# Ledger of designs, part 57: peptides against a protein of PDB entry 6TME

Target 1, 324 residues: chain A of PDB entry 6TME
Amino acid sequence: NRLKRAYIALQAWKKAFYSDPFNTAANWVGPDVCSYKGVFCAPALDDPSVLVVAGIDLNHADIAGYLPPELGLLTDVALFHVNSNRFCGVIPKSLSKLTLMYEFDVSNNRFVGPFPTVALSWPSLKFLDIRYNDFEGKLPPEIFDKDLDAIFLNNNRFESTIPETIGKSTASVVTFAHNKFSGCIPKTIGQMKNLNEIVFIGNNLSGCLPNEIGSLNNVTVFDASSNGFVGSLPSTLSGLANVEQMDFSYNKFTGFVTDNICKLPKLSNFTFSYNFFNGEAQSCVPGSSQEKQFDDTSNCLQNRPNQKSAKECLPVVSRPVDCS
Target 2, 324 residues: chain A of PDB entry 6TME as posed
Amino acid sequence: NRLKRAYIALQAWKKAFYSDPFNTAANWVGPDVCSYKGVFCAPALDDPSVLVVAGIDLNHADIFGYLPPELGLLTDVALFHVNSNRFCGVIPKSLSKLTLMYEFDVSNNRFVGPFPTVALSWPSLKFLDIRYNDFEGKLPPEIFDKDLDAIFLNNNRFESTIPETIGKSTASVVTFAHNKFSGCIPKTIGQMKNLNEIVFIGNNLSGCLPNEIGSLNNVTVFDASSNGFVGSLPSTLSGLANVEQMDFSYNKFTGFVTDNICKLPKLSNFTFSYNFFNGEAQSCVPGSSQEKQFDDTSNCLQNRPNQKSAKECLPVVSRPVDCS

## One batch from the design tools (peptide; aimed at target 1 E197)

Design b2_p22_8_s2 (made by RFdiffusion4, then SolubleMPNN; from b2_p22_8, 9 letters changed)
Fold by OpenDDE base, seed 3:
Structure b2_p22_8_s2 (fold): chain B 324 residues (1-324), chain A 22 residues (1-22)
Amino acid sequence: as target 1 above (324 residues)
Amino acid sequence: SALEEELEKRLKELIKEKSGKY
């Protein structure tokens, strides 16, 4: 029966624990798996008279170990949350059998290897959090073909370019921060219809920002800081009617920061420090507004404090990148 | 269904809790 399979899986997992500082699995004894700490049972979807393991929550348990292949026997699990542990190794391919997977959170662990492609096999997945691990390699383009509401990828070792398929994503939140992504932001980004927050912080992204960013009408947070972006800010950014937090700091941007950007109606914080901007509108000056915060530090602005030297500015400002 | 609505509510709350942590 289903609970027997769950028992086998959970006992195999307990054996895969190297350390359980809080004795979370101390009560993982006997066939009554529904009484196990962090294990949640519910009536099966296909038969309400049958009780099944529907969820796992081991968040903040500081457990060291790995995920054994026997976890594939937990075929009724829809919620899997094991963040803030010390699990290592790879995500087992056997988890493909968990066809009801809805929320998958393995964040803040020690997982390694390529992107866990098993996540692509889950037809009902809505939430994917794999941040703060050591996943590496390319991001599969197919991830954005899925009907995910949130995709957290930050603080890993992902490399290569951001897939063009990003425009197909229906996610409200996507994080790329603190990886090794390179290349340009795809122009298809403007097709992300439900996007509220997107974060590119601390990658190796380059090139010009695509004009299509201005089509992100629902975005409230746009952070592209700590990359290698060049050129001027797209004039189409004036279309970001709902942006509240915007950060372009620590790049190689040039040109003029316009009123159309700084006067965005919902803008509360705009950071464009540590670039090579050679001018800004009065509305962009820090202290010009009580409702908005700006940071123009370390640019090539005239008559502003804490700017780069002429020696540093001249080589870059005199050779602006044409993004047209 | 009521279950679907509850799951959606839960998901929205979860996303809200996890957002902004980068």
Scores: peptide ipSAE 0.584, ipTM 0.943, DockQ to the pose 0.851
OpenDDE base, seeds 1, 2, 4, 5: peptide ipSAE 0.024, 0.205, 0.022, 0.242; ipTM 0.673, 0.841, 0.675, 0.863; seed 5 fails the geometry check

Design b2_p22_8_s3 (made by RFdiffusion4, then SolubleMPNN; from b2_p22_8, 12 letters changed)
Fold by OpenDDE base, seed 3:
Structure b2_p22_8_s3 (fold): chain B 324 residues (1-324), chain A 22 residues (1-22)
Amino acid sequence: as target 1 above (324 residues)
Amino acid sequence: SALEKALEERLEQLIKEKSGKY
């Protein structure tokens, strides 16, 4: 019965293919769905004597098509990986029936519409990758209430602010890069207890960086480049004991880059170029360390190469934003 | 369980492979 439902779903999906250049679904014929390329069966969790479709892997198949609602019949699927295809349309709400969903990867496709809220309905979801699509609108705050280990949202069309609920996230990796997020980074960010990597690259974020960033003791990668952040770097950044890669380039930061930041014990690369910093500690100077790489290009630093002109600097440096 | 452990290990590897690519 379960495999029959899977057969119906998979045949409906095959019919929804506009192009299959590698003939991935060529063997998707007949009731033996477990022999289908990219379909993986396993014993059911509730009855080991019953074989069910537990996983889909169509990564890099370059398939053009859409996800039909009949995919909701794949109720035993825990792993769904279809990245690097040309699937379009929306994620069907019928996927809410896939209550065992554990890993969901639809990255590098042509999906559109709002955030796929069906992902919020999966109680056991640990991995969500929807990057490199055309999802738009607001990010639902509830996404961070879920016990996800990784959340990849980069390269979409998401707008609005970063939800305050971000502090509730237990994810080790969260990517916001290359969207249209605006507003400030929530102060609750410091409550992310398992965070290793977070990237905000290429958004419309603004305001001062919250001091609470310094509470991210386990973060190894922090990238806030290509935004509209203002003010000085928080002194609390000295608390980032494990940060290896840090990037604040292409913002509107001002003030002095302190040695407390540049001497972070695990720091490997620190890029703060294309800002309006008017001073830096000696430990921040590119070439000052063999173990660390720095980039101070295009700031308002004295006696450094490749800096902004006085004309460009003076209006900004003379009126620094007070983040207090 | 053995299955849970296997899934966790798989997930860890998956995250590692995808990390830093954005």
Scores: peptide ipSAE 0.583, ipTM 0.944, DockQ to the pose 0.850
OpenDDE base, seeds 1, 2, 4, 5: peptide ipSAE 0.536, 0.577, 0.565, 0.086; ipTM 0.935, 0.943, 0.942, 0.787

Design b2_p22_8_s4 (made by RFdiffusion4, then SolubleMPNN; from b2_p22_8, 11 letters changed)
Fold by OpenDDE base, seed 3:
Structure b2_p22_8_s4 (fold): chain B 324 residues (1-324), chain A 22 residues (1-22)
Amino acid sequence: as target 1 above (324 residues)
Amino acid sequence: SELEEALEKRLKELIKEKSGVY
């Protein structure tokens, strides 16, 4: 009996709660699991006459505890949302039995350990949110082989390089922000045909930006701020026909910011502050447009306010990195 | 199926709600 298995799982989970400030699980009593707060039942896909637990939503419950292995008994769950809690430990490998998993949101918790590889075992997964945790180590390349629509990885402890397989991703949103990623952005990034938003904020990324970024025709948000990027901005950025928000601030970029970038047709905000740019086109000057906002603060620009001193600029500007 | 369409719609809405927060 599927509901019996669900009962066992949910009772085991209740026992794994250290604190339930809002008494969310207070009604988790008895065999009628479909009446449990945060538990949602639906007809089974294979037999409409059978009722199964299809979804869990414990968002914002502030529950402290862990995920016990018995959760693997929830084999009919397609939607699993437990964000904004205080769950700790690791994601159980037993969740591999949840083959219908479609949306998995464990964001804003206290999970630790390596990337939860169990997520790779779910063939129908479309949404993965593991942000605001303490996951660490390498990001498995296989994550981008999956047909995910959204991948939220920000605010973790991931290290190493961004996998080359990123180009295989069909996700519209991918976040790498506030991790410890290093190395270059893979050239394969240009193959992300469905990408709308990508953020690299606050990592240890370095090297030159790949020219292939210009192939991201559907991108509306591109944020590479707070890294160690060097060289000039790729001329191919003129191909970002739909970019609205672009941020390259807090890097080590040099060279000239061109008209072709600043005149992008959908560009609303372009921040390139806190770099070592030594020139900008008139179209890039803050205040030059009412429709576009620019920030050129703390560069090596002449005749602009709030720029770096010559002492700070000369050593860097005189030795530009050649990305060719 | 109608269910699949509903799920896709839901997913799009979810992504929209969660996007822009970094």
Scores: peptide ipSAE 0.613, ipTM 0.950, DockQ to the pose 0.866
OpenDDE base, seeds 1, 2, 4, 5: peptide ipSAE 0.564, 0.588, 0.586, 0.587; ipTM 0.941, 0.947, 0.945, 0.946

## One batch from the design tools (peptide; aimed at target 1 L100 A150)

Design b2_p23_1 (made by RFdiffusion4)
Pose (drawn by RFdiffusion4):
Structure b2_p23_1 (pose): chain A 324 residues (1-324), chain P 23 residues (1-23)
Amino acid sequence: as target 2 above (324 residues)
Amino acid sequence: FTYTKDDWILEMEKAMEEIAEQY
């Protein structure tokens, strides 16, 4: 009995609810699971006459609990939204039985430990949001082999390198912000198709920017701020024909900012503050344009306000890194 | 954040909304 399996799964889950501030599971009684709050039923994909539990949405319920293995019984679920709860522990391996999983959002919870590799088992997965948890350790490179449209990893404790496989991703959006990733951005980044937005804010990345970034001609947001990148901006960045937001602030970049970048057509907000740039094109000057917003604070630029001292600048400015 | 969903998801969401209105 199909809905009985859903009943057991949801009752096993309620048992694990230690605190439910909004009494969200108050009506989770009896066998009519489709009437349970946050449970969404629909016709079976292969038979419109059969009723199935197809979605779970408890966004913002602030429920403290954990996900028991019995949730593996919800075999028809394709949508799972639990943003802003207090669900703790790990994602049960039994969730690999949810073969229709399409969009999985466990953002802003209390999950911990290694990357939830059960997500790699779902053949129809398109949206994966694990941001704002305590996941840590290495990132499974095979994650970028899945045909994910969106990958939100920000605000965890992930470490080590960006996988070389990133160029295989078909994602339109990828966030790595606020982890402990280290090393270089892979040269394969230029092979990412469909990429519109990529956010690296606040990691421990270094090395020079790969010239292959210039191949991302559909990117609208490129944010590499608050890392440790060195070298000059690659001249290939003129290929970012669609970039609207570009932020390289808080790095160790040196050299010139040219109009090759500052005159990009759709570029509206270009922040390169807190680096070691010793020259900039006139068109790159903040306050100079009514359409474009620039920020050059704390660089090594003559005749500009709030720059680094000459004392701090000369050692770094006179010793540029050979990107080789 | 938004992205383009598959047709079978759109139909599912719609049916889910209609069924939820029964309660």

Design b2_p23_1_s1 (made by RFdiffusion4, then SolubleMPNN; from b2_p23_1, 12 letters changed)
Fold by OpenDDE base, seed 1:
Structure b2_p23_1_s1 (fold): chain B 324 residues (1-324), chain A 23 residues (1-23)
Amino acid sequence: as target 1 above (324 residues)
Amino acid sequence: LSYQKPQWMLELEAAMKKIAALY
């Protein structure tokens, strides 16, 4: 009996709660699991006459606890939304049995350990949100082989390089922000044909930006701020026909910011502050447009306010990194 | 970030919740 298995799972989970400040699981009593708060039943896909637990929504419940292995008995769950709780520990490997998993949101919790590789076992997964946790270690390359629409990895403890497989991703949004990723952005990034938003904010990324970024025709948000990038901005950035928000601030970029970048047709905000740029086109000057916002603060620009001193600029500007 | 779930995905979520409300 599928509901009996669900009952076992949910009762095990209730026992794994250390704190339930809103008494969310107060009605988690008895065999009628479909009446449980945050538990959603639906007709089974294989037999519409059978009712199964198809979804969990415990978002914003502030529940402290862990995910017990018995959750693997929830084999019909397609939506698992438990964000904004205080769940700790690791994601159970037993969740590999949830072969219908479509949306997995465990964001804003206290999960630890390596990337939850169980997510790779879900063939139908479209939405993965593991942000705002304490996941650590390397990102498995296989994550980008999945047909995901959204990949939220930000605000974790991930390290190492971004996998070259990123170019295989079909995701419209990917967040790497606020981790410990290092190395270069892979050149394969230009192959992300469905990409709308990508953020690299606040990592240890370095090297030159790949020219292939300019192939991201559908990108509306590109944020590479707060890293260690060097060299000039790729001239191919003129190809970002749909970019609205672009941020390269807080890096070590040098060279000239060109008209072709600042005149991008959909560009609304372009921040390139806190770098070592030594020139900018007139179209890049803050206040030059009513429709576009620019920030050129703290560069090595002549005749602009709030720039770095010559003493700070000279050692960097005189030794430009060649990205060719 | 301005990402929003696709409308069809939101509808799926809503539908699941509605079905559950019938029980």
Scores: peptide ipSAE 0.339, ipTM 0.862, DockQ to the pose 0.334
OpenDDE base, seeds 2, 3, 4, 5: peptide ipSAE 0.030, 0.307, 0.044, 0.039; ipTM 0.616, 0.848, 0.733, 0.702; seed 3 fails the geometry check

Design b2_p23_1_s2 (made by RFdiffusion4, then SolubleMPNN; from b2_p23_1, 12 letters changed)
Fold by OpenDDE base, seed 4:
Structure b2_p23_1_s2 (fold): chain B 324 residues (1-324), chain A 23 residues (1-23)
Amino acid sequence: as target 1 above (324 residues)
Amino acid sequence: MSYEKPQWLLELEKKMKELAAKY
């Protein structure tokens, strides 16, 4: 009986709670698991006459605890939303039995350990949110071989390089922000056909921006701020026909910010502050447009306010990195 | 998010949202 297995799993989970400040699991008593708060039943896909636990929603419950291996008995769960809790430990490998997993949100918790490779075992996974945790180590390249729509990795402890497999991703949204990623953005990034939003904020990324970024025709948000990027902005960025929000601030970029970037047709906000740009087109000047917001603060621009000193600029501007 | 959800999943999400709003 599937509901009996679910009962075993949910009772094991309740026992794994250290704190339930809102008494979310107070009604988790007895065999009627479909009446449990945050537990949602639906007809099974293989047998509509059978009721199964298909969804978990414990979002914002502030529950402290861990995920016990018995959760692997919830084999019919397609939606697992447990964000904004205080769950700790690792994601159980037993969750590989949840073959219907479609959305997995464990964001804003206290999970630790390596990337939860169990997420790679789910054939139908479309939404993966593991942000705001303490996951560490390397990102497995296989994550981008998955037919995911959303990949939220931000605010973790991931390190090493971004996998070259990123170009295989079908994701519309990918966040890398506030990790310890290093190296260059892979040139394969331009192959991300469905990409709408990508965020690299606050990593240790370096090198030149790949020209292939300009192939991201569907991107609306591109944020590469707070990294170690060098060289000039690629001229191919003129290809970002749908970009609305673009941020290159807090890097080591040099060269000239061109009209073809600042005149992008859907650009609403372009921040390139805290770099070493030595020139900008008139279209890039803050206040030059009513429809577009620009920030050129703390560059090496002549006749602009709030720029770096000549002493700060000269060592960098005089040694431009060749990205060719 | 641009992916098309299966009908059964949409129904599940709807149910979850409706029930969550009661609590």
Scores: peptide ipSAE 0.368, ipTM 0.859, DockQ to the pose 0.383
OpenDDE base, seeds 1, 2, 3, 5: peptide ipSAE 0.349, 0.251, 0.231, 0.336; ipTM 0.852, 0.728, 0.725, 0.842

Design b2_p23_1_s3 (made by RFdiffusion4, then SolubleMPNN; from b2_p23_1, 15 letters changed)
Fold by OpenDDE base, seed 4:
Structure b2_p23_1_s3 (fold): chain B 324 residues (1-324), chain A 23 residues (1-23)
Amino acid sequence: as target 1 above (324 residues)
Amino acid sequence: MSYERPEWMLKLLAEMEKIAALY
């Protein structure tokens, strides 16, 4: 009986709670699991006459505890939303039995350990949110072989390079922000055919931006701020026909910010502050447009306010990195 | 996000809390 298995799982989970401030699991008593707060039942896909646990929603419950292995008995769960809790430990490998997993949100918790490779076992996964945790180590390249639409990795402890397999991703949204990723952005990034939003904020990324970024015709948000990028902005960025929000601030970029970038047709905000740019087109000047907002603060621009000193600029500007 | 959800899942999701926005 599927509901009996669900009962075992949910009772094991309740037992794994250290604190339930809102008494979310107070009614988790008895065999009628479909009446449990945060537990949602639906007809089984293979037999509509059978009721199964299809969804879990414990968002914002502030529950402290861990995920016990018995959660693997929730084999019919497709939606697992447990964000904004205080769950700790690792994601159980037993969750590999949840073959219908479609949306997995464990964001804003206290999970630790390596990337939860169990997520790679789910054939139908479309939404993966593991942000705001303490996951560490390398990102498995296989994550981008998945037919995911959303990949939220931000605010973790991931390190190493971004996998070259990123170009295989069908995701529309990917966040890498506030990790410890290093190395260059892979040139394969230009192959991300469905990409709308990508965020690299606050990593240890370096090198030149790949020219292939300009192939991201559907990107609306591109944020590479707070890294160690060098060289000039690729001229191919003129290909970002749909970019609305673009941020390159807090890097080590040099060269000239071109008219072709600042006149992008959908561009609403372009921040390139805190770099070493030594020139900008008139169209890039803050206040030059009513439709666009620019920030050129703390560069090496002449006749602009709030720029770096010549002493700070000269060592960098005089030795531009050749990205060719 | 641009993926399509099955109708049964949309119904289920409607009963659940919404996914947090990107930030």
Scores: peptide ipSAE 0.320, ipTM 0.828, DockQ to the pose 0.182
OpenDDE base, seeds 1, 2, 3, 5: peptide ipSAE 0.271, 0.282, 0.255, 0.241; ipTM 0.814, 0.804, 0.782, 0.764; seed 3 fails the geometry check

Design b2_p23_1_s4 (made by RFdiffusion4, then SolubleMPNN; from b2_p23_1, 13 letters changed)
Fold by OpenDDE base, seed 4:
Order: sequence, then structure tokens, then C-alpha cells
Structure b2_p23_1_s4 (fold): chain B 324 residues (1-324), chain A 23 residues (1-23)
Amino acid sequence: as target 1 above (324 residues)
Amino acid sequence: LTYELPQWMLELLEKMKEIAALY
């Protein structure tokens, strides 16, 4: 009986709670698991006459505890949302049995260890949110081979380079922000055919921006701020026909910010502050447009306020990085 | 008494059924 297995799993999970400040699991008593708060039942996909646990929603429950292996008995769960809790430990490998997993949200918890490779075993996974945890180590390249719609990795402890397989991703949203990623953005990024939003904020990324970024025709948000990028902005950025929000602030960029970038047709906000740009087109000047917001603060621009000193600029501007 | 599924979850379940029917 599937509901009996679910009962075993849910009771094991309740036992794994250290704190339930809102008494969310107070009614988790007895065999009627479909009446449990945060547990949702539906007809099974393989047999509509059978009721199964299809979803878990414990978002914002502030529950402290861990995910026990018995959760692998919830084999019919397609939606698993437990964000904004205090769950700790690792994602159990037994969750590989949840072959219907479609959305997995464990964001804003206390999870640790390497990337939860069990997520790679789910053939139907479309939504992966593991942000605001303590996941560490390398990002497995295989994550981008999956047919995901959204990948949230931000605010973790991931290290190493961004996999070149990123170009294979079908995701519309990918966040890398506030990790320890290093190296260059892969040139394969331009192959992300469905990409709308990508965020690299606050990593250790470096090198030149790949020209292939300009191939991201559907991108509306591109944020590469707070990294170690060098060189000039690629001229191919003129290809970002749908970009609305663009941020290159807090890097080591040099060169000239061109009209072709600042006149992008959908551009609403463009922040390129805290770099070493030595020139900008008139269209890039803050206040030059009523429809666009620019920030050119703390660059090496002449006749602009709040710029770096000549002493700070000269060593960098005089030795431009050749990205060719 | 069963808790009512959130609307977003219902929509997702329907989508999953449609996908499953294709295979």
C-alpha cells in the first residue's frame, strides 16, 4: 500500500524534527496521511483509482531537523517544497526512488555536503532550488545536461569552475551568485537557447567575458557584478536585444563603454560602476535618458563625478588586457 | 478533512499528467 509507505516515511520525518515552532506536524497522527498539514494527495499517474502522496509543502515552517532515509518511501512525490526551514544534514540518496520528482525546493535551509547528486537521478526534474544552504565542492557538469527550467544555486559554498556543459542547459533562469566559483565564464554560454536570467554575482570569476554572451537573445537579466573580470566589454553585447537589467559593477573592466551597449532597445538599468573604464559614450552617461538608469561611479572616466584617482587608474588602464 | 492543494500545484500536476500521457 502506497499510503502505508507514506505513513512510515512521514512518521520517520516527524521523528527527525528537532523543533516545530508552528506545530506544523501536530496533526501528523494516524494513517490518514492525506490529512497531514503540508501533505497533498492526488490520484496516482499509473492508477487513478489509487490515492498517493504527490506533494509536500512545508515552506516557511521554520522546522529544525533532518531528512531521514525513509523519505525514499514517498515514491509518488512530484513536488517537494521545504524552503525556509532549518533542516540540516545531507539530502538522502534514498530520494532517488522519487522518480516523479518535478520540482525540488530545499532553499533557505542548513543543508551541507557536496552537490546533492540524487537530483541528477530524477528524469523528470524541471525545477531545482538549493539556494541559501551550505552545499560545497564542485558543481557536477551533468546538472546542465538535464532538461531543467530553473536552477538556483546561489548562496552556497560551491567552488571550482562553471562547467562547460552550461551551454547545453535549457533553463530559463540560472543563479550562481554568492558562491566561490572561479575561472572564466565558458564560451558555451552563448548556446543557452532558453536563457532569460543569469546571475554570477559575488564569485571569484575572472578573465575576459566571452563574446558568445552576445548570442543570448532572450536574456532579460544579466548580472556579472562583484567578480574579477578583466578586459573590455565584448562588442557583441549589442546582440542582447531583450536585456533589461545588466550589471558589470565591481570588476576590473577597462576600455570604452559604447553606444551599442547603452542603446540596447530594452535596457532599463545598466550598472558598470566600480571598474576601470576610461571612457563612455554620451548615451551611457547617468541622466542622459529618462527611460534608462546608468551608474558609472568609481571608474576612470574624465569629467565625471566620483571617479577613481589617477594613481588608482594609471596602473590598470595603461596595461589593458587583450581579450582577442 | 484533506488540505486543498495550492492552485500552482494543481496546475503542475495537470501538466505532469499531460507529459506522462505523451510517453
Scores: peptide ipSAE 0.033, ipTM 0.680, DockQ to the pose 0.060
OpenDDE base, seeds 1, 2, 3, 5: peptide ipSAE 0.033, 0.038, 0.033, 0.035; ipTM 0.657, 0.705, 0.671, 0.688; seeds 2, 5 fail the geometry check

Design b2_p23_2 (made by RFdiffusion4)
Pose (drawn by RFdiffusion4):
Structure b2_p23_2 (pose): chain A 324 residues (1-324), chain P 23 residues (1-23)
Amino acid sequence: as target 2 above (324 residues)
Amino acid sequence: SDAQYDALHKATGISPPSYSYTP
């Protein structure tokens, strides 16, 4: 009995609810699972006459609990939204039985430990949001082999390198912000298809920017701020024909900012503050344009306000890194 | 298929998630 399996799974889950501030599971009684709050039923994909539990949505319920293995019984679920709860522990391996999983959002919870590799087992997975948890360790490179449209990893404790496989991703959005990733951005980044937004804010990345970034002609947001990148901005960045937001602030970049970048057509907000740039094109000057917003604070620029001192600048400015 | 999943959103009333980074 199909809905019985859903009943057991949801009752096993209620048992694990230690605190439910909004009494969200108050009506989770009896066998009519489709009437349970946050449970969404629909016709079976292969038979419109059969009723199935197809979605779970408890966004913002602030429930403290954990996900028991019995949730593996919800075999028809394709939508799982639990943003802003207090679900703790790990994602049960039994969730590999949810073969229709399409969108999985466990953002802003209390999950911990290694990357939830059960997500790699779902053949229809398109949206994966694990941001704002305590996931840590290495990132499974094979994650970029799945045909994910969106990958949200920000605000965890992931470490080590960006996988060389990143160029295989078909994602339109990828966030790595606020982890402990280290090393260089892979040269394969130029092979990412469909990429519109990529956010690296606040990691431990370094090395020079790969010239292959310039191949991302559909990117609208490129944010590499608060890392440790060195070298000059690659002249290939003129290929970012669609970039709207570009932020390189808080790095160790040196050299010139040219109009090759500052005059990009759709570029509206270009922040390159807190680097070691010693020259900038006139068109790159903040306050100079009514359409474009720039920020050059704390660089090594003559005749500009709030720059670094000459004392701090000359050692770094006179010793540019050979990107080789 | 995509169409099936669109229909699934419609039947369940669950709105699709946002596809953008937010601080």

Design b2_p23_2_s1 (made by RFdiffusion4, then SolubleMPNN; from b2_p23_2, 12 letters changed)
Fold by OpenDDE base, seed 2:
Structure b2_p23_2_s1 (fold): chain B 324 residues (1-324), chain A 23 residues (1-23)
Amino acid sequence: as target 1 above (324 residues)
Amino acid sequence: SMAQYEQLRKDTGIPAPEKKYKE
């Protein structure tokens, strides 16, 4: 019996709770699992006459505990939302049995260990949110081979380079922010045809920005701030026809910020502060437009306020990195 | 199918997750 298996799983999970401040699992008693708070039943996809546990929503429950292997018995679960709790440990491999998994949100928890490779086993996964945890190690390149719509990896402990397979991703949103990623942004990034938002904030990324970024014609948010990028901004950025928010601040960029970038048709905010730019077009000057906001603070610009000293600028500006 | 998952969402009442970056 499918509900009996769910009962076993949920009772095991309740036993794995260390703290339940809101008494969320207080009514987790008896075989009627469909009445459990945070447990949601629906007609089974394979047999509408059968009621199954199809979803878990324990968002914001502040529960401390871990995920026991018995959760693998929840084979009908497609929606698993347990964000903003204090779950610790690793994601059980037994979750590979949840072949209907569609949305997996374990964000804002205390999970540790390597990337949960069990997520790669779910054929229908569309939404993966593991942000704000303590996952570490390398990102498996296979993650971008999956037909995901959203991939949230930010605020973890991931290291190594961004896989070149990123270009295969059909995701509309991908976040890398606040990890330990290093190396260059792969040139294959331009092949992300469905990309709307990508965030690289606060990593150890370096090198030149690939010209292929300009091929991201659907991107509305591009944030590469707080890294170690060098060289000039690619001229191909003029191709970002839909970009609204763009941030290159806190890098080591040099060269001239061009008119073609600052006049992008949908551009609302463009921050290129805290770099080593030595020139900007008039259209890039803060206050030059009412519909666009610019920040050119702490560069090597002439006749602009709040710029770096000549002493700070000279050694960098005089030795620009040639990305061509 | 996508349609089946949307029906599942309706049946469960679980809202779609927010597809937005948050700092």
Scores: peptide ipSAE 0.555, ipTM 0.954, DockQ to the pose 0.947
OpenDDE base, seeds 1, 3, 4, 5: peptide ipSAE 0.546, 0.484, 0.537, 0.527; ipTM 0.953, 0.939, 0.951, 0.950

